Peptides against a protein of PDB entry 3T6J. Designs and how they scored, part 39

Target 1, 375 residues: chain A of PDB entry 3T6J
Amino acid sequence: PIVESYIGFIESYRDPFGSRGEFEGFVAVVNKAMSAKFERLVASAEQLLKELPWPPTFEKDKFLTPDFTSLDVLTFAGSGIPAGINIPNYDDLRQTEGFKNVSLGNVLAVAYATQREKLTFLEEDDKDLYILWKGPSFDVQVGLHELLGHGSGKLFVQDEKGAFNFDQETVINPETGEQIQSWYRSGETWDSKFSTIASSYEECRAESVGLYLCLHPQVLEIFGFEGADAEDVIYVNWLNMVRAGLLALEFYTPEAFNWRQAHMQARFVILRVLLEAGEGLVTITPTTGSDGRPDARVRLDRSKIRSVGKPALERFLRRLQVLKSTGDVAGGRALYEGYATVTDAPPECFLTLRDTVLLRKESRKLIVQPNTRLE
Target 2, 372 residues: chain A of PDB entry 3T6J as posed
Amino acid sequence: PIVESYIGFIESYRDPFGSRGEFEGFVAVVNKAMSAKFERLVASAEQLLKELPWPPTFEKDKFLTPDFTSLDVLTFAGSGIPAGINIPNYDDLRQTEGFKNVSLGNVLAVAYREKLTFLEEDDKDLYILWKGPSFDVQVGLHALLGHGSGKLFVQDEKGAFNFDQETVINPETGEQIQSWYRSGETWDSKFSTIASSYEECRAESVGLYLCLHPQVLEIFGFEGADAEDVIYVNWLNMVRAGLLALEFYTPEAFNWRQAHMQARFVILRVLLEAGEGLVTITPTTGSDGRPDARVRLDRSKIRSVGKPALERFLRRLQVLKSTGDVAGGRALYEGYATVTDAPPECFLTLRDTVLLRKESRKLIVQPNTRLE

## One batch from the design tools (peptide; made by RFdiffusion4, then SolubleMPNN)

Design b1_p10_7_s2 (from b1_p10_7, 3 letters changed)
Fold by OpenDDE base, seed 4:
Structure b1_p10_7_s2 (fold): chain B 375 residues (1-375), chain A 10 residues (1-10)
Amino acid sequence: as target 1 above (375 residues)
Amino acid sequence: GTAGEVYPLA
């Protein structure tokens, strides 16, 4: 088999300041069959990058073809097992040297193992569709998240010699209509500047890219979905995200006003963005379960994803990127923390919903190390 | 970066 591995201080999600990596390692086997879809995605990456809602001046100067492989994990040593990985985690290296993407295929498969009777917070009419398409939609989301999420965008930098990696006279900030007024100085990094919000902010950007680009017909075609199937995959992908935003409340600590998981915070932010879009796109309804205890239902109006959801996400995603590129920490923090705030304000009453989420919390899955054999 | 810890997303 083709074996891939890595080891070291890689992911910084457990550092509140996003700077110190956790020691992590894996050993995995390449899944050739599943890698084919991601290879097709890579082949389209340069074109798909142009579909992102920022001008080319905010994208990498030169497209560097990344590697993308689907892996079946044999051993994973770390605090959490991801579904996908984009490395290195240094934005300067990503834009100048390139990057590698992996999908942890057998980890994704574990996520598919949801029993219908245990599936919380969905309408009954959505459960079967969700179960059917959760896996395929998650493959799409992970691929986009890594390749075109983490793999997109440019940081504006002034080097130690005072040279800029952008034309100060011609590059325009699409949000302000003005010339670029802030950038990263020598020695400044994404993590060093954005610190406490850096990890979650970047995950939010990457997740948003996934939702945004999954609407593109070419993306669905790459993954082998057309017609009604493509629309169902889109719907379930968006539905999964808004549901995840509700589930995310488990990882919020009200007493400390903090989040304990960067990805879940990101998913909550996206939920807030889509709720703000209004027009009946997303609704969360408190209910009473069959046991007589509090429950809730998330509803996503399929017909409003493109008309309401996409424009809202487009604007938000553009703002995320522009603030990241320009190193505008004040603006970025104001935007992100605004959406990440959890209160009990109506109509959502998120703190009350959190109690419901905790009440309906599923037992933690035990991920067991697999084995492999030749037949 | 990672696409998500497989937390029990039921």
Scores: peptide ipSAE 0.252, ipTM 0.846, DockQ to the pose 0.412
Fold by OpenDDE base, seed 1:
Structure b1_p10_7_s2 (fold): chain B 375 residues (1-375), chain A 10 residues (1-10)
Amino acid sequence: as target 1 above (375 residues)
Amino acid sequence: GTAGEVYPLA
């Protein structure tokens, strides 16, 4: 078998400032069959990058073909096992040297093991569809998230010699219509500038890219979906995200006004964006469970994904990228923390919903080392 | 580097 591994201080999610890496490592085996879909995605990456809602001037100057591999993890040492990884985490290296993406296929398989009777916060008429397509939609989302999420965008930089990596006279900020007024100075990085929101903000950008690009027919075709199946995969992917935004409340600590998981914070932010879009796109309805205790249901109007959801997400995603590219920490923090704020304000009453989420919390899944042997 | 390079499952 082809074995892949890494080890070291890699991910900084445990650092409140997003800078110091946690020591982790894994050993995995390449799944060649599952890697084929991601290879096709890589083959289309350069074209798909152009579909993102920012000008080419905000994208990497030169496309570097990344590697993308599906892995079956044998051993993982760390605080948690991801479904996908994009490395290196250094923007300069991503832009100049390239990057690698991996999907931990057997981790994804574990995530798919949900019993219908235990599936919370969905309407009954969505449960079967959700169960059927959660797995496939996750494959799509992970691929897009890693490759075109984390693998997209440019930072505007002035180097130590005073040279800019962009034309100050011609590059226009699409949000303001003006020339670029801020950038990263020598020695400044994404993490150093955006600090406490850097990790979650970037995850939010990546997740948003996934939702946005999964609407593209070419993406679904790459993953082998067409017709009604493709539409169902799209629907379930978006449904899963809005559901995840609700579930995310588990990871908010009201007393400390902080989030304990960057990706979940990101998913909550996306939920807020889609709720703000209005027009019946997303509805969260408090209910009473069969046990007489609080419950809730999330409804996504399929017919409004493209008409309402996509434009809202487009605007938001563009804003995320522009603020990231320009190093506008004040603007970025205002935007992101605004959507990440959890209050009990009507109509959503998120703090009350959090109580419901906690009440309906399921036991954490135990992931154990797989057995492997020579046949 | 950035920390936003891992996709966790909910």
Scores: peptide ipSAE 0.044, ipTM 0.786, DockQ to the pose 0.192; fails the geometry check
Fold by OpenDDE base, seed 2:
Structure b1_p10_7_s2 (fold): chain B 375 residues (1-375), chain A 10 residues (1-10)
Amino acid sequence: as target 1 above (375 residues)
Amino acid sequence: GTAGEVYPLA
């Protein structure tokens, strides 16, 4: 077997400023069979990057072929175990030196274990489809999230010698129609500038890339889905995201007006974007459960994903990238915190829904570290 | 960066 490991101060999610890494390490075995689909995704990455909703001037100048491997984790030391990893966690290094992607395959397998009777906040008609396609759709989402989410976009930089990595005279901001007016100076990084919102903002961008690109037929084909199966995978991926946005309320602390989990905050923001799109795309309906206590249902209109959802997400994702590329902290914070705000305003009444989410909270899943044996 | 749900380790 091929063994991979890493150890160090890597992920900064526990730092309020998103800068200081937590000591983490893992030992894992390469799953060659499961890595094949991600190798195919890597082979198409350069082409798929061009499908993202920003000009080439806001994308990396030169495509650097990354590694992508599926790993079965043997041991993990840290505060939490993810489904996927993209490293290094420095955007400048990603665009100049390259990056590596990892899918933690056996972690994903555990996440797929869902009991139908315990599945919350979905319509009965969606439950079987959700259970069937949650795993496959999540593989698609994780692959896109890592490779084309975290692995995409350019930061505009002026180096210590005053040189720019972009043409100031010809590059146009697609949101304003004007020349670029802000950039990262020497020593400034994504995390240092965007600070308290940096981690969640980047996760939101990566998740949005996943939703946006999963609509592309080539992506579904790479993962072996065509026809009705491809449409079901798309539907379940989007449905899972809007459901996750509701579940995210568990990780909001109203008294402190803060979020305790970056990915969940990101998923709530995406839910807000898709709700704002309107036209019946997403509906959250408070209900009464069989026990007589509050419940809720999330509905996603499949027929409106491409017509309503995609354009809304396109505009939002482009804004995220443009603000990130230009180092526009004021604009980025205003945009992101606006969508991340949790109030009890109608019609959604999110603070009331939060009470429902907490009431219906599932038991926290635990991952027990596996062992190996000789055969 | 990471993707997906983060689970407690046991």
Scores: peptide ipSAE 0.177, ipTM 0.813, DockQ to the pose 0.820
Fold by OpenDDE base, seed 5:
Structure b1_p10_7_s2 (fold): chain B 375 residues (1-375), chain A 10 residues (1-10)
Amino acid sequence: as target 1 above (375 residues)
Amino acid sequence: GTAGEVYPLA
């Protein structure tokens, strides 16, 4: 088999400032069969990048074809196993040298192993559909998240010689209608500027790209979904995200007013965006379980994904990108922390919902390493 | 960067 390994100070999620890497190492085997659909996604990446809701001036000047591979993990040493990876973590290198994407296929498979009776916070009518399409929809989401999420967007930079990587006279900020007024100076990076929100903010952008682009017929076709199946995959992907936003509350620490997991914070932010969109798109209803204890249900109106959800996400995603590109930390922090704030304010009462989430928390899944032998 | 659910080893 084709073996890949990753080792070093790679992921920075445990650094509150998002800059220092945790030592991580894993060995994996390439899953050729599962890699095929990601290669098709790569083949369409340049076109799909144009579908993102920002001007071409806010996208990378040159498309650099990345690698995308599905991996089955054999051994992993670190604090946590992801479902997907995009590296390097340096935006400047991603823009100039390119990047690599991987999907950790057998990790995803573990995530798919959900028992119906343990599936929390969904309407009964959605459970079977969710179980059926969670895996496939997650493949779509991870692919888009890595390739077109982390792989998209331009940082406006002034180099050490004073040269700009954008035309100051002609590039217009689509949010303000004005010329670009801020950028990254020499030595400034995404992580150094946005610091404590950088990781989660970027994850939120990437997740939003996934939700936004999964609505594109070509994306679903690439993954082999057509007709009713395609619509079901879309629905379940969005449903999974809003559910994840609720589940995310587990990773919020009220006493410290902080989040302990960047992706979960991102998912909560997206939930807040979609709730703000209103019009019955997303509804979270506190209920009482069969055990007489607090429960909750998340409902997503399928018919409103395109009409209500997409426009809301489009505006939000564009704002994320514009603020990122311009290095507008103040604006970015205000936007992101605003949506990431957890209170007990009606109607959602998120702190109360958090208690429900914790009450309904499932036992942590055990990931067991395989072994290999020569035959 | 990473995507999807994260499963802590500890």
Scores: peptide ipSAE 0.048, ipTM 0.788, DockQ to the pose 0.724; fails the geometry check

Design b1_p10_7_s3 (from b1_p10_7, 3 letters changed)
Fold by OpenDDE base, seed 5:
Structure b1_p10_7_s3 (fold): chain B 375 residues (1-375), chain A 10 residues (1-10)
Amino acid sequence: as target 1 above (375 residues)
Amino acid sequence: ATSGDVYPLA
């Protein structure tokens, strides 16, 4: 088998400032069969990047073909095991040197092991579909999230010599209609500038890219889905995201007004964006469970994903990218923290819903290291 | 990186 390993101070999610890496190490085996889909995605990446909702001037100047591999993890050392990885975590290096993507396939498989009777916050009519397509839809989401999420967008930079990596006279901010008024100076990075929101903001951008691009028939075709199956995968992917936004409340600490998990904060933000879109796209309804205690249901109107959801996400995603590219920390923080704020305001009453989420919380799943055997 | 609802951190 082909063995890959990663080791070092890699991920900064546990640093409040997003700068210091946590020590992480893993050993994995390449899954050749699963890697084939991601290779096809890589082959289409340059074209798919053009489908993202920002001008080419806000995208990387030159496409650098990345590596993408599906891995079955044998050993993992760290505080949390991801489903996918995009490295390096330095945007400047991603832009100039390229990047590598991995999907941790057997980690994804663990996530798929959901018992129907334990599946919370979904309508009964959605449960079977969700169980059937959660895995495949998550493969799509992870692939897009890593490759075209983290792998997309340009930072506007002025180097130490005063040179810009963009034409100040011709590049227009699509949100303001004006010339670019802010950028990263020499020594400034995404993490150093956006600090406490950097990790979650970037995850939100990447997750949004996944939802947005999964609507493209070409993407579904790459993953082997056609017709009704493709539409079901799209539906379940979006449904999973809005459900995750509700589940995310577990990771909010009201007393400290902070989030404990960057991805879950990101998913909550996306939920807020899609709720704001209105028009019956997403509905969260408090209910009473069979045990007589509080419960809730998330409903996503499939017919409104493209008509309501996509435009809302498009506008939001563009704003995320523009603010990131221009290093507009004030604007970025205002936008992101606005959507990340958890209150008990009607109609959603998120703090009350959080109590429901905590009440319905399942026991933490244990991931067990497999054994290997020579034959 | 991408994480799901698996192995949540307290």
Scores: peptide ipSAE 0.114, ipTM 0.814, DockQ to the pose 0.402; fails the geometry check
Fold by OpenDDE base, seed 2:
Structure b1_p10_7_s3 (fold): chain B 375 residues (1-375), chain A 10 residues (1-10)
Amino acid sequence: as target 1 above (375 residues)
Amino acid sequence: ATSGDVYPLA
């Protein structure tokens, strides 16, 4: 077997400022069969990057072919085990040197195990479809999230010699119609500049890329989905995201006005964006469970994903990228914190919904270290 | 280094 490992101070999610890495390490075995799917995605990456909703001037100047491997984890040391990883965690290095993606395949497989009777916040008519396609749709989402989410976009930089990595005279900000007015100076990074929102903001961008690009037929074809199956995978991927946005409320602390998990905050933000789009795209309905206690149902109108959801997400995702590229912390913070705010305002009453989420909280899934054997 | 994408299981 092919063995891969990494070890060091890698992920900064536990740092309030998003800068200091936590010690992490894993040992894993390459899954050749699953890696083949991601290799096909890599082969299409340069073309798919052009489908993202920003001008080429806001994308990497040169495409650098990354690695993408599916791994079966033998041991993982850290505060949490991810489903996917994109490294290095430095945007400048991603732009100039390239990056590597991994999918932790056996971690994903464990996540797919869902009992119908324990599945919360979905309509009964969606449960069987959700159970059937959660796994496949999640593979698509993770692949896009890592490769084309974290692997996309350009930071505008002025180096220590005063040189710009973009043409100041010709590059136009698509949101303002004006020339670029802000950038990263020498020594400034994404994390140093955006600080407390950097991790969650980047995760939100990556998740949004996944939702946006999963609508593209080529993406679904790469993963082996066509026709009705492709449409079901799209639906379940979007449904899973809006459900995750509701579940995210578990990780909000009202008394401190803070989030305890970057990805869940990101998913809540996406939920807010899709709710704001209106037109019946997403509906969250408080209900009463069979036990007589509060419950809720999330509904996604499949027919409105492309007509309502995609345009809303396109505009939002473009704004995320433009603000990131230009180092506009004030604009980025205003946008992101606006959507990340949790209140009890009607019609959603998110603080009340949070009580429902906590009441219906599922047991935390645990991953037990696997073993190997000689055959 | 940007906080690497740890995609948590939901």
Scores: peptide ipSAE 0.045, ipTM 0.792, DockQ to the pose 0.212; fails the geometry check
Fold by OpenDDE base, seed 3:
Structure b1_p10_7_s3 (fold): chain B 375 residues (1-375), chain A 10 residues (1-10)
Amino acid sequence: as target 1 above (375 residues)
Amino acid sequence: ATSGDVYPLA
């Protein structure tokens, strides 16, 4: 078997400022069959990058072919086990040297073990479809999230010698129609500038890329889905995201006005974006459960994903990227914190919904590290 | 060290 490992100060999610890495490590075995799908995605990455909703001037100057491997993890030492990883975490290195992606396939497989009777916040008509396609749709989402989410976009930089990595005279900000007014100076990084919102903001961008690009027929084809199956995978992927946005409220602490999990905050932000789009795309309805206690239902109108959802997400995703590229912390913070704010304002009453989410909270899954053997 | 590198399960 092909064995992969890494160890060191890698992920900074536990740092409130997003800069200091937690010491972690893993040992994993390559899943050749699943890796083949991701290799096909890599083969299409250069073309798919062009489908993202920003000008080429906001994308990497040169495409660097990344590595992407599906791994079955044998041991993971750290505070949390991810579903996917993109490294290195430095944007400058991603732009100039490249990056590697991994999907922890057996971790994803554990997520598939959902009992229908315990599945919360979905319409009954969606439950069977959700159970059937949650796994496959999540594979798609993780692949896109890592490769084309974290693996996309350019930071505008002025180096220590005063040279720019972009043409100041010709590059236009697509949001303002003006020349670029801000950039990263020498020594400034994504994390150093965006600080407390950096991790969650980047996760939101990556998740948004996943939702946006999963609509592309070529993506579904790469993963082996066509026809009605492809449409179901798309639907379940979007449905999972909006549901996750509701579930995310568990990780909000009202008393501190903060989020305890970057990805869940990101998912809540996406939910807010899609709710703002209106037109019946997403509906969250408070209900009464069979036990007589508060419950809720999330509904996603499949027919409005492309007509309503995609344009809304496109605009939002472009704004995220432009603000990131230009180092516009004020604009970025205003945008992101606006959507990340949790209040009890109608019609959603998110603080009230949070109580419902907590009431319906399931026991945390325990992940047990496996062993393997040759046969 | 942009932390946007790990995708957790919900």
Scores: peptide ipSAE 0.048, ipTM 0.794, DockQ to the pose 0.202; fails the geometry check
Fold by OpenDDE base, seed 1:
Structure b1_p10_7_s3 (fold): chain B 375 residues (1-375), chain A 10 residues (1-10)
Amino acid sequence: as target 1 above (375 residues)
Amino acid sequence: ATSGDVYPLA
């Protein structure tokens, strides 16, 4: 088998300032069959990057072909096992040297092991589709999230010599219609500027890229989905995201006004964006469970994903990227923290919903090292 | 891309 591993101070999710890496490591085996799908995605990456809702001037100047591999993890040492990884976490290196993506395929498989009777917060008519397509849709989402989410966008930088990596006279901010008024100075990084929101903000951008690009027929074709199956994969991917946004409330601590998980915060933000879009796209309905205690249902109107959801997500995603590229911390923080705010304001009453989420919380799944043998 | 490009499970 082909063995891959990494070790070191890699992920900064446990740093409140998003800068200091947690020591972790893994040993994994390459899944050749699944890796082939991701290789096809890589082959289309340069073209798909052009589908993102920002001008080429906000994208990397030169496309660098990344590596993408599906891995079956044998051993993982860390605070949590991810489903996908994009490294290195240094924007300058990503832009100049490239990056590598991995999908931890057997970790994804664990995520799919949900019994129908235990599946929370979905309408009954969605449960079977969700169970059927959660796995495949998640593969799509992870691939897009890593490769085209984290692997996209440019930071505007003035280097130590005073040179800009963009043309100040010609590059226009698509949100303002004006020239670029802010950038990263020498020594400034994404994490150093955006600090407490940096990790979650970037995850939100990456997740949004996944949702946005999964609507593209070429993406679904790469993963082997066509016709009705492709539409179901799209639907379930979006449904999973809005559901995840509700589930995310578990990771909010009201007393401290903070989030304990960057990706879940990101998913909540996306839920807020899609709720704000209105027009019946997303509905969260408080209900009473069979036990007589509070419950809830999330409904996504399939027919409004493209007409309502996509435009809302497009605008939001563009704003995320523009604010990131320009190093506009004030604007970025205002935008992101606005959507990340959890109150009990009607009609959503998110703090009340949080109580419901906690009430319906399932026991955490245990991930155990798989067995290997020589054949 | 940010520090910690990890896709977590729910």
Scores: peptide ipSAE 0.048, ipTM 0.790, DockQ to the pose 0.217; fails the geometry check

